Peptides against a protein of PDB entry 5JNO. Designs and how they scored, part 2

Target 1, 112 residues: chain A of PDB entry 5JNO
Amino acid sequence: MVAKFQPPPEYQLTAAELKQIVDQSLSGGDLACRLLVQLFPELFSDVDFSRGCSACGFAAKRKLESLHLQLIRNYVEVYYPSVKDTAVWQAECLPQLNDFFSRFWAQREMED

## One batch from the design tools (peptide; aimed at target 1 P41 F104 E111)

Design b1_p8_6_s2 (made by RFdiffusion4, then SolubleMPNN; from b1_p8_6 with E2K Q5D)
Fold by OpenDDE base, seed 5:
Structure b1_p8_6_s2 (fold): chain B 112 residues (1-112), chain A 8 residues (1-8)
Amino acid sequence: as target 1 above (112 residues)
Amino acid sequence: VKPEDLLP
């Protein structure tokens, strides 16, 4: 018996909030990226990483952890149940999430 | 750049 994943209160979306994001989304991968922005704005913080201290945990803000991905996947599954299949998740959502996140920080680096 | 400006 496996208990259903329950997001922490800080990352709990209402049905209405989730629907608003879905209505703006073109695909499951697009929805995943929009959820990333909505749920974890701290991962996109305007901190000058060229001055950042990796020892103080600053560098940790620029990586997608398993908890982030699991939370996003759980919400995507509500409207795209096919992502319950790991192969579909890895083909449709993960590449778009990684590309989106990488493009953001690459662009931020170019602006410095 | 804002993250929402780079969405797919």
Scores: peptide ipSAE 0.685, ipTM 0.959, DockQ to the pose 0.837
OpenDDE base, seeds 1, 2, 3, 4: peptide ipSAE 0.684, 0.683, 0.684, 0.682; ipTM 0.959, 0.959, 0.959, 0.959

Design b1_p8_6_s3 (made by RFdiffusion4, then SolubleMPNN; from b1_p8_6 with E2R Q5D)
Fold by OpenDDE base, seed 2:
Structure b1_p8_6_s3 (fold): chain B 112 residues (1-112), chain A 8 residues (1-8)
Amino acid sequence: as target 1 above (112 residues)
Amino acid sequence: VRPEDLLP
């Protein structure tokens, strides 16, 4: 049996905080993207030093890792239980997350 | 650009 996933303390949301995000969301995919922004602002951080350094992990900051996706999915499930189905998650949320994240970095690169 | 500005 898979143990209950416990988010790290820095990524814990209270029920009230989660509800606030949900109230701003129009869909599960929208909620997922908003959670991405709220939970992982570091993934959107642009540091000049990091951009010029091959050893700074700058490229890593531009990747959605399994832990990020799992955490987001767990919160989305609270209000959209259907995403427990992998097919639904992959159809409704994951593409929007990837597109949103890709569009962000594509836009940032165009601004350089 | 801010990520909030690109939300769906």
Scores: peptide ipSAE 0.690, ipTM 0.959, DockQ to the pose 0.836
OpenDDE base, seeds 1, 3, 4, 5: peptide ipSAE 0.687, 0.687, 0.689, 0.690; ipTM 0.959, 0.959, 0.959, 0.959

Design b1_p8_6_s4 (made by RFdiffusion4, then SolubleMPNN; from b1_p8_6, 3 letters changed)
Fold by OpenDDE base, seed 3:
Structure b1_p8_6_s4 (fold): chain B 112 residues (1-112), chain A 8 residues (1-8)
Amino acid sequence: as target 1 above (112 residues)
Amino acid sequence: IKPEDLLP
């Protein structure tokens, strides 16, 4: 048996907090996107907190890393257990996450 | 734009 994933404290949601997000969601994919916004607001910010290359920091912020996706998936599974199946996750949630994230940054680029 | 404005 694999140990249950434990998110870092800054990404820990209570049952009540998660329930509120779920109540606003119309699907697993919608829930995933809402979780992305709630858990990782820094991914939608142009602010570079790194001292290094601003371009590198900017590029890093425009990517959904495996850890982000894993955390989101774990929460989505609570109310949509079907996403435990990787095929379901990749068909129902992951595309919506990627599209949502891409649309956001595409819009930002358009505003520049 | 804000990300919440682009939610599904």
Scores: peptide ipSAE 0.682, ipTM 0.959, DockQ to the pose 0.892
OpenDDE base, seeds 1, 2, 4, 5: peptide ipSAE 0.679, 0.678, 0.681, 0.680; ipTM 0.959, 0.958, 0.959, 0.959

Design b1_p8_7 (made by RFdiffusion4; failed a check: a repeat of another design)
Pose (drawn by RFdiffusion4):
Structure b1_p8_7 (pose): chain A 97 residues (1-46, 62-112), chain P 8 residues (1-8)
Amino acid sequence: MVAKFQPPPEYQLTAAELKQIVDQSLSGGDLACRLLVQLFPELFSDRKLESLHLQLIRNYVEVYYPSVKDTAVWQAECLPQLNDFFSRFWAQREMED
Amino acid sequence: VTPEQLLP
């Protein structure tokens, strides 16, 4: 309806790059976690799993798991897995020391 | 730890 949305260049993936991540993904939730690692490594260095970031991940995930267009599917599968992956990463880091 | 290590 309104505009053409494109992510910033630093978060743009080629179709080939997206296909490769998908090929290694076990599920929609795993794809979502792998995309979080590839797209936003700055989120893992010294939370900001904020809405724009999550929507960008969802947009990529929907290319191969179109049922994720249903917000209930996003909330049931991908979103808990992303938050638990992120929480686990940070707790693991907290515990190193 | 790295985020990749938390992936299956």

Design b1_p8_7_s1 (made by RFdiffusion4, then SolubleMPNN; from b1_p8_7 with Q5D)
Fold by OpenDDE base, seed 3:
Structure b1_p8_7_s1 (fold): chain B 112 residues (1-112), chain A 8 residues (1-8)
Amino acid sequence: as target 1 above (112 residues)
Amino acid sequence: VTPEDLLP
């Protein structure tokens, strides 16, 4: 039996914190997006911490990585158990996350 | 724009 994923401390939400986000959410997809904002504010930052540092290399800072998605899904699953089904996750939450994230950066590009 | 402004 595979052990339940344990998020790093910086991404650990209390039951109360999660409940607050859930109360603001209209759907599983909405919850996923709100979790994205709460857990990973750095993904929405214009600051390139690697700028001027050749040793830092180029990081896909504007990409949703598997770890981000996994963490979000684990929290969404608490209130929307149906997302345990990968098909449901891919139909209800993942597109919302990608759309939300893409729209954000598209807006930023227009503002420049 | 902030990410909160674009939430569903």
Scores: peptide ipSAE 0.668, ipTM 0.957, DockQ to the pose 0.937
OpenDDE base, seeds 1, 2, 4, 5: peptide ipSAE 0.666, 0.667, 0.667, 0.666; ipTM 0.956, 0.956, 0.956, 0.956

Design b1_p8_7_s2 (made by RFdiffusion4, then SolubleMPNN; from b1_p8_7, 3 letters changed)
Fold by OpenDDE base, seed 3:
Structure b1_p8_7_s2 (fold): chain B 112 residues (1-112), chain A 8 residues (1-8)
Amino acid sequence: as target 1 above (112 residues)
Amino acid sequence: ISPEDLLP
């Protein structure tokens, strides 16, 4: 059996914290987006903390990496067990995450 | 804009 994924301490939510987010959520996809904001605020930063670092490209900072998605999915799964099914995750949550994230950066580009 | 403002 594969061990259950354990998030790093900085991405560990208590049951109360997670419930608070869930209570604000209208759907699994909504929950996923809210988790994205809560867990990874750095992905929405206008500041390029890696300025001058070739290893930390600007484009890379605007990508939802597998680890981000995995962490979010694990939390969404607690209240929406159906996302354990990859097909459900890809249909209900993943598109919402990508759309939300894309809309954010598209909006930022228009503000410049 | 803040990311919270764009939430579903």
Scores: peptide ipSAE 0.666, ipTM 0.957, DockQ to the pose 0.936
OpenDDE base, seeds 1, 2, 4, 5: peptide ipSAE 0.663, 0.664, 0.665, 0.664; ipTM 0.956, 0.956, 0.957, 0.956

Design b1_p8_7_s3 (made by RFdiffusion4, then SolubleMPNN; from b1_p8_7 with T2S Q5D; failed a check: a repeat of another design)
Amino acid sequence: VSPEDLLP

Design b1_p8_8 (made by RFdiffusion4; failed a check: a repeat of another design)
Pose (drawn by RFdiffusion4):
Structure b1_p8_8 (pose): chain A 97 residues (1-46, 62-112), chain P 8 residues (1-8)
Amino acid sequence: MVAKFQPPPEYQLTAAELKQIVDQSLSGGDLACRLLVQLFPELFSDRKLESLHLQLIRNYVEVYYPSVKDTAVWQAECLPQLNDFFSRFWAQREMED
Amino acid sequence: VEPEELLP
């Protein structure tokens, strides 16, 4: 309806780059976690899993898992897995020392 | 700890 949305260049993936991540993905949730790592490595250095970031991941995930257009599917499969992946990463880091 | 290590 309104406009063409494109992510910033640093978060733009080619179709070839997206296909490769998908090929390695075990599920929609795993794809979502792999996309979080590829797109936003700055989130893992010295939370900001904020709405714009999550929507960008969801947009990519929907190319190959179109049922994720249903918000209930996003909330049931991908979103918990992203938050638990992120929480686990940071707790693991906390515990190193 | 690297984020990839937490992936299956």

Design b1_p8_8_s1 (made by RFdiffusion4, then SolubleMPNN; from b1_p8_8 with E2K E5D)
Fold by OpenDDE base, seed 5:
Structure b1_p8_8_s1 (fold): chain B 112 residues (1-112), chain A 8 residues (1-8)
Amino acid sequence: as target 1 above (112 residues)
Amino acid sequence: VKPEDLLP
């Protein structure tokens, strides 16, 4: 018996909030990226990483952890149940999430 | 750049 994943209160979306994001989304991968922005704005913080201290945990803000991905996947599954299949998740959502996140920080680096 | 400006 496996208990259903329950997001922490800080990352709990209402049905209405989730629907608003879905209505703006073109695909499951697009929805995943929009959820990333909505749920974890701290991962996109305007901190000058060229001055950042990796020892103080600053560098940790620029990586997608398993908890982030699991939370996003759980919400995507509500409207795209096919992502319950790991192969579909890895083909449709993960590449778009990684590309989106990488493009953001690459662009931020170019602006410095 | 804002993250929402780079969405797919």
Scores: peptide ipSAE 0.685, ipTM 0.959, DockQ to the pose 0.838
OpenDDE base, seeds 1, 2, 3, 4: peptide ipSAE 0.684, 0.683, 0.684, 0.682; ipTM 0.959, 0.959, 0.959, 0.959

Design b1_p8_8_s2 (made by RFdiffusion4, then SolubleMPNN; from b1_p8_8 with E2S E5D)
Fold by OpenDDE base, seed 3:
Structure b1_p8_8_s2 (fold): chain B 112 residues (1-112), chain A 8 residues (1-8)
Amino acid sequence: as target 1 above (112 residues)
Amino acid sequence: VSPEDLLP
């Protein structure tokens, strides 16, 4: 049987930490967005730490990668087990994540 | 804007 995914230590949430986020969430999609903010604050940074690096420009930093999504989904599943169904994940959570993330950077661009 | 301000 395939082993359960284990997040890296820096992305490991305790039950209490996760519950706190869940208590603030209105839906699975909302929870997903909140997890995105909590787990990956670096994705919202204005600073290009890879300045001068052709392989890791800020454009790449402004994308949600599969690993980010996988981690978020695993936590969302704890309270919204229906997202174990890929169709549900793609309908309820992914659009919320993408819209939220896009709106953030669109807003930042307007402020510049 | 902070990301928290744009949460659903």
Scores: peptide ipSAE 0.667, ipTM 0.956, DockQ to the pose 0.889
OpenDDE base, seeds 1, 2, 4, 5: peptide ipSAE 0.664, 0.666, 0.665, 0.666; ipTM 0.956, 0.956, 0.956, 0.956

Design b1_p8_8_s3 (made by RFdiffusion4, then SolubleMPNN; from b1_p8_8 with E2R E5D; failed a check: a repeat of another design)
Amino acid sequence: VRPEDLLP

Design b1_p8_8_s4 (made by RFdiffusion4, then SolubleMPNN; from b1_p8_8, 3 letters changed)
Fold by OpenDDE base, seed 2:
Structure b1_p8_8_s4 (fold): chain B 112 residues (1-112), chain A 8 residues (1-8)
Amino acid sequence: as target 1 above (112 residues)
Amino acid sequence: PHPEDLLP
C-alpha cells in the first residue's frame, strides 16, 4: 500500500474552513496562494530569521519547502482535481505560489 | 484528516 500523506495537526482544516477559503478563491492558483497564507503565516513573519529561537534552537527560514507545497496541493485538489496531474500543478499553481511568495518579500525589502 | 476526506 502507498503511504498516505498525513498533514500535521496544526495544518488540518475542516471541510467548512476549506470551503470558506474556496469561496474566496477565483482559481486553483489563487486558492493555493490563499492556503499558503492561511496555513503558514510563519513564512510571512517580519521576525529576523537569522535570530533563531533560544529555547528550541529553531531558525525560521523564508522558503517554500516540499512539505508546504505538498500540503497545499492536497487541499487544492479537493476542489480542483486536475492538479493531481503534475503538469497542471506545475503550470497553474507552482508559478502562482512562487511569484506570490517572492513578490511579498521583494516588496518588503523595498520598503526598507 | 487528510484533505481527500473533506470531499463533499
Scores: peptide ipSAE 0.026, ipTM 0.699, DockQ to the pose 0.036
OpenDDE base, seeds 1, 3, 4, 5: peptide ipSAE 0.023, 0.025, 0.024, 0.026; ipTM 0.566, 0.563, 0.572, 0.715; seeds 1, 3, 4 fail the geometry check

## One batch from the design tools (peptide; aimed at target 1 Q24 L26)

Design b1_p9_1 (made by RFdiffusion4)
Pose (drawn by RFdiffusion4):
Structure b1_p9_1 (pose): chain A 97 residues (1-46, 62-112), chain P 9 residues (1-9)
Amino acid sequence: MVAKFQPPPEYQLTAAELKQIVDQSLSGGDLACRLLVQLFPELFSDRKLESLHLQLIRNYVEVYYPSVKDTAVWQAECLPQLNDFFSRFWAQREMED
Amino acid sequence: FLSIDELWF
């Protein structure tokens, strides 16, 4: 309806890059976590799993898991897995010391 | 393939 949306260049993936990540993904949730790692490594250095970031991941995930266009599917499968992956990463880091 | 959990944790 309104406009062409494109992510910033630093978050743009080629179709080839997206296909490769998908090929390694075990599920939509795993794809979502792999995309979080590939697209936003700055989120893992010294939370900001904020809405724009999550929507960008969802957009990529929907290319191969179109049922994720249903917000209930996103909330049931991908979103908990992303938040638990992120929480677990940071707790692991907290515990190193 | 390994899961992202198996790769990271």

Design b1_p9_1_s1 (made by RFdiffusion4, then SolubleMPNN; from b1_p9_1, 6 letters changed)
Fold by OpenDDE base, seed 3:
Structure b1_p9_1_s1 (fold): chain B 112 residues (1-112), chain A 9 residues (1-9)
Amino acid sequence: as target 1 above (112 residues)
Amino acid sequence: HKSVWEEYF
């Protein structure tokens, strides 16, 4: 298990599991997105799109919260220590997480 | 919608 932090039990990854995800990742940002899916599948569950954002067309009843991002960052740091630098985290990971999450729901809304 | 950035910061 990763020992640098103690996430809730449901969000704990073994070293082997984390390595497996890392092996599939091409970058810290990519790793972050993969961790998002693996750790928080509930954020990608089916939702009602009857009420979407009129301004951006985004319909997401699930939200990425600070805690989600913090947990992801902790795991990303294991293999990409540079994200300990907030500027790096903000430049490399946060935009990709936001885009991935937004695109996911936008795409689902279009398909519905 | 609310950006992930807005939630994080």
Scores: peptide ipSAE 0.046, ipTM 0.673, DockQ to the pose 0.040
OpenDDE base, seeds 1, 2, 4, 5: peptide ipSAE 0.030, 0.032, 0.030, 0.032; ipTM 0.656, 0.664, 0.656, 0.659

Design b1_p9_1_s2 (made by RFdiffusion4, then SolubleMPNN; from b1_p9_1, 5 letters changed)
Fold by OpenDDE base, seed 3:
Structure b1_p9_1_s2 (fold): chain B 112 residues (1-112), chain A 9 residues (1-9)
Amino acid sequence: as target 1 above (112 residues)
Amino acid sequence: YPSVEELYF
């Protein structure tokens, strides 16, 4: 038996919060993307410091990490149990997460 | 930004 995955408090969603996101979602992949935005808004924040300080050139790198994906998958599984299958997760959710995240920052880069 | 490969691992 595997221990139940417990997200950190800052990433804990209530049943009502999750339901609201699910109600807006069209698919498991769409749900995953919405969870990405809701759980990790810091991954979509502007890099204002690098814009204001040209001398340092420091900018926070936006990266999707394993923990982010694990948290998202945990919630997606609640309403889409099929994503417990790794093949389904990789086919239905991961590509959409990648596309969404990549497109977001690509568009932001082009907009600047 | 993360590559597809990074998301799969």
Scores: peptide ipSAE 0.047, ipTM 0.761, DockQ to the pose 0.042
OpenDDE base, seeds 1, 2, 4, 5: peptide ipSAE 0.046, 0.046, 0.045, 0.046; ipTM 0.756, 0.760, 0.754, 0.757

Design b1_p9_1_s3 (made by RFdiffusion4, then SolubleMPNN; from b1_p9_1, 5 letters changed)
Fold by OpenDDE base, seed 1:
Structure b1_p9_1_s3 (fold): chain B 112 residues (1-112), chain A 9 residues (1-9)
Amino acid sequence: as target 1 above (112 residues)
Amino acid sequence: NKSVWELYF
């Protein structure tokens, strides 16, 4: 029997923290994007610490992973239970997450 | 970047 998914300690939001994000959200998809930014700021960083500090072994990630999506979905479900349905998650949240993340890096690439 | 859809499935 597999245990219920739980976020790592660094990504555990309190009820108050989550509510603050929800209060700023207009929809489930919008909430998903806000959670992406709040939980994983490292995915939006241009900083290359390997050049300034090679000893730390830092490598910036610019890729969404399954764990990121699972965690975001779990929090979205708290206030938008309909996303428990995979079809709803795919229609309402995944496209917005993909568009937001892709547009961000497309814009940054254009500025370079 | 890899599509979110590819990550989900």
Scores: peptide ipSAE 0.084, ipTM 0.737, DockQ to the pose 0.040
OpenDDE base, seeds 2, 3, 4, 5: peptide ipSAE 0.080, 0.077, 0.080, 0.080; ipTM 0.721, 0.725, 0.731, 0.731

Design b1_p9_1_s4 (made by RFdiffusion4, then SolubleMPNN; from b1_p9_1, 5 letters changed)
Fold by OpenDDE base, seed 5:
Structure b1_p9_1_s4 (fold): chain B 112 residues (1-112), chain A 9 residues (1-9)
Amino acid sequence: as target 1 above (112 residues)
Amino acid sequence: PLSVWEEYF
């Protein structure tokens, strides 16, 4: 049996908030990408933390993690039940998420 | 390098 995934309060969407995102989405994969941007804007930030500390040169790591993906899938399943099938999730949503995230940072790097 | 694959139950 699988334990219920409970999102942290800061990532809890109301039905109305989720509906707004769904209304703009064209597919389950598109919805997943929109949820990625909406829920985790910090993954797309260019904030230079070394600006306040020249000695340490700290920079935040930009990485998609399992908890991010689990949360996104949980919301996508509400309107696209087919993604309950892992094969569908891996074919329709994960490639789009990975491509979107990778291309975003590749483009940003080329601008520097 | 930034791509992630996960399996969920």
Scores: peptide ipSAE 0.111, ipTM 0.769, DockQ to the pose 0.037
OpenDDE base, seeds 1, 2, 3, 4: peptide ipSAE 0.094, 0.098, 0.090, 0.098; ipTM 0.755, 0.767, 0.753, 0.758

Design b1_p9_2 (made by RFdiffusion4)
Pose (drawn by RFdiffusion4):
Structure b1_p9_2 (pose): chain A 97 residues (1-46, 62-112), chain P 9 residues (1-9)
Amino acid sequence: MVAKFQPPPEYQLTAAELKQIVDQSLSGGDLACRLLVQLFPELFSDRKLESLHLQLIRNYVEVYYPSVKDTAVWQAECLPQLNDFFSRFWAQREMED
Amino acid sequence: PLSIDELWF
């Protein structure tokens, strides 16, 4: 309806890059976590799993798991898994010391 | 393939 949305260049993936991540993904949630790692490594260094970041991941995930267009599927499968992956990463880091 | 949890944790 309104405009063409494109992510910033640093977050743009080629179709080939997206296909490769998908090929290694066990599920839509796993794809979502792999995309979080690939797209936003700055989120893992010294939370900001904020809405724009999550929507970008969801947009990519929907290319191969179109049922994720249903917000209930996103909330039931991918979103908990992203938040738990992120929580677990940071707790692991907290505990190193 | 491995899961993202198996790769990271």

Design b1_p9_2_s1 (made by RFdiffusion4, then SolubleMPNN; from b1_p9_2, 6 letters changed)
Fold by OpenDDE base, seed 1:
Order: C-alpha cells, then structure tokens, then sequence
Structure b1_p9_2_s1 (fold): chain B 112 residues (1-112), chain A 9 residues (1-9)
C-alpha cells in the first residue's frame, strides 16, 4: 500500500492558518496561488546566497516541483473537494499556478 | 521558467 501524503513539518499548516488563507481566497485556483506564496517563499526569491555564502552550497530554485503541487492540492482539497478530480485540478488550479508563477518571474526578468 | 505541467506529469 502507498502511504498517504504527509507534508514536511515546515509545511504543516494548522486549521486556523489554512482558514485565514481561505478567507482571503476567491476560488480554488486563487487559494492555490496564495498557498504557493505562503508555503514556498523561497521560490520567489532572486537572492543568490551562493555569492554571500559559497560554503553552504545554496542554490535558489525557480521551478515548481511535483511535491509543491501535491502539497498545495492537499490543502485546496480541504475546502474545494472537487479538485480530487484530476480533470478539475488541471482545469481550475494548474493553469492559474503556472500563469502566476511564470508572470512573476517574467516581471522580474524585465527589471534586471 | 519550467512549466508546471512539465514537473507534474
């Protein structure tokens, strides 16, 4: 049997924390984007820590990975159970996540 | 940036 998905401890939200984000959200897709920002602020950082600390070997990642999406989907599912359907998740949440993330870095590229 | 679709599927 495959174990049920468990978020890493640093990404475990309490019911109150999740509700606060939900209360600010207009839709499942909007909730997904807000969760992306709240859970993974490191994905939105253009700071190259390797210049200041080469010994730590830190490299900023600017890509959404499967684990990020799975974790977001689990939280969205709490208030929008319809995203349990992969077709709904692909139609309502994934495009918004992709557009939001892509536009963010496109804007930052223009500022460089 | 890598597409969300490329990482998810």
Amino acid sequence: as target 1 above (112 residues)
Amino acid sequence: NKSVWEEYF
Scores: peptide ipSAE 0.069, ipTM 0.713, DockQ to the pose 0.041
OpenDDE base, seeds 2, 3, 4, 5: peptide ipSAE 0.064, 0.068, 0.065, 0.068; ipTM 0.708, 0.711, 0.706, 0.711

Design b1_p9_2_s2 (made by RFdiffusion4, then SolubleMPNN; from b1_p9_2, 5 letters changed)
Fold by OpenDDE base, seed 4:
Structure b1_p9_2_s2 (fold): chain B 112 residues (1-112), chain A 9 residues (1-9)
Amino acid sequence: as target 1 above (112 residues)
Amino acid sequence: SKSVWELYF
């Protein structure tokens, strides 16, 4: 048995906040993409995190990680319980998340 | 960038 995943406090949405996003969504995959933007705006930012350090030049990478996907899936499941099925999650949400995120950065900075 | 598929758990 796997323990139930709980979001960190900074990524905890209220029921009202989640409902507002759901009301704008047309599908589970669409909801997933909207949650991606809402929960993790830093992944879409042009801000250079190394700006405060002239020497180190280290900046956060713009990539999706397991934690991001776990959080999104947990919220999507609230209104689209079918994504509890791993096959459904992989077919309906993951491709859309990948396409959306990749296309965003391809347009902005030609990132693959 | 890594594909979302590579991040699946």
Scores: peptide ipSAE 0.112, ipTM 0.775, DockQ to the pose 0.041
OpenDDE base, seeds 1, 2, 3, 5: peptide ipSAE 0.094, 0.088, 0.089, 0.107; ipTM 0.771, 0.768, 0.767, 0.773

Design b1_p9_2_s3 (made by RFdiffusion4, then SolubleMPNN; from b1_p9_2, 6 letters changed)
Fold by OpenDDE base, seed 3:
Structure b1_p9_2_s3 (fold): chain B 112 residues (1-112), chain A 9 residues (1-9)
Amino acid sequence: as target 1 above (112 residues)
Amino acid sequence: SKSVWEEYF
């Protein structure tokens, strides 16, 4: 038996919070994107860490990681059980997540 | 630049 999914406290959504996001969502993929924004606002931060320290050249990387996707998928599954199928997840959610995230930073890069 | 596929697969 697999243990029940328990996200970290900072990524724990109540049923009401999730329902609110679902009500705004048009599809599983759309829900995934909305969850991405809601759960991981840090991935969309425009903070320039290198500005304060040009010597080290440190800059935070903005990338989607497996943990992010796993967390999102678990929430999406609540209302779209079909995404338990990896093929469905990869066809319906991952492309939209990738497009949304990539476009976001591509647009921001052009605006700078 | 940022690809979800690179991190997921």
Scores: peptide ipSAE 0.096, ipTM 0.752, DockQ to the pose 0.043
OpenDDE base, seeds 1, 2, 4, 5: peptide ipSAE 0.096, 0.091, 0.093, 0.084; ipTM 0.752, 0.746, 0.749, 0.736

Design b1_p9_2_s4 (made by RFdiffusion4, then SolubleMPNN; from b1_p9_2, 5 letters changed)
Fold by OpenDDE base, seed 4:
Structure b1_p9_2_s4 (fold): chain B 112 residues (1-112), chain A 9 residues (1-9)
Amino acid sequence: as target 1 above (112 residues)
Amino acid sequence: SKSVEELYF
């Protein structure tokens, strides 16, 4: 038997925490974006916690990774079970996540 | 920025 998906402790949301985010969300895609911010604030930080150096001018590239997306999807499915369908996930959530994330960093990087 | 495919796969 395959073990039930269990998020790492640092990314474990209580039912109340998740509900609070859901109550603020207008759609599955909107929920996904809000979860992105809540679960992974480090992806939106100007501080490079991995190196802790600003003097050298190094800035870590911010990337959405598969594990981030999988975790977000797992929570979105709780209230929007339709995203269990990959086509729905790819149409409703992934584009919004990508757009939101890229727009956030566009002001800093000016990348297409 | 990355495409949806680049992020998901």
Scores: peptide ipSAE 0.071, ipTM 0.750, DockQ to the pose 0.045
OpenDDE base, seeds 1, 2, 3, 5: peptide ipSAE 0.054, 0.058, 0.051, 0.066; ipTM 0.739, 0.744, 0.739, 0.752; seed 5 fails the geometry check

Design b1_p9_3 (made by RFdiffusion4)
Pose (drawn by RFdiffusion4):
Structure b1_p9_3 (pose): chain A 97 residues (1-46, 62-112), chain P 9 residues (1-9)
Amino acid sequence: MVAKFQPPPEYQLTAAELKQIVDQSLSGGDLACRLLVQLFPELFSDRKLESLHLQLIRNYVEVYYPSVKDTAVWQAECLPQLNDFFSRFWAQREMED
Amino acid sequence: SVDLTAGLP
């Protein structure tokens, strides 16, 4: 309807790059976590799993898991897995010391 | 492949 959306260049993946991540993914949720690592490594250094970031991941995930266009599927499968992956990463880091 | 979601509730 309104415009062409494109992510910033630093978050743009080629179709080949996206296909490769998908090929390694066990599920839509795993894909979502792998995309979080690839697209936003700055989120893991010294939370900001904020809406624009999550939507970008969802957009990529939908290319191969179109049922994720249903917000209930996104909320049931991908979103809890992303938040738990992120929480676990940070707790693991907190515990190192 | 490694499951990044392994062990999540």

Design b1_p9_3_s1 (made by RFdiffusion4, then SolubleMPNN; from b1_p9_3 with S1P L8F)
Fold by OpenDDE base, seed 5:
Structure b1_p9_3_s1 (fold): chain B 112 residues (1-112), chain A 9 residues (1-9)
Amino acid sequence: as target 1 above (112 residues)
Amino acid sequence: PVDLTAGFP
């Protein structure tokens, strides 16, 4: 039996918390972007833990990972059940998430 | 750009 996806405790929203985000959202895609900011503020941080690493010299890039997207989708589908359809998720939410995230960092890089 | 295939089983 495949277990239902469960968010880590730090990413578990109460019904009230989710509702207030939904109340501010204009669409499923908008809700997705708001959830991205609220759930994962670290993805928008200037802190680069690997920048000062002399051993690896790796510049950590901020990216959306499967866990981030799956969590967001799980919450979005509560109020926008159409995103349960993968095609709808890919058409309505993923592009908006990508555009929002990419624009954010493009702007930040330009300011640096 | 983000990996648009992320979040899928």
Scores: peptide ipSAE 0.050, ipTM 0.753, DockQ to the pose 0.047
OpenDDE base, seeds 1, 2, 3, 4: peptide ipSAE 0.047, 0.045, 0.042, 0.039; ipTM 0.744, 0.740, 0.727, 0.718

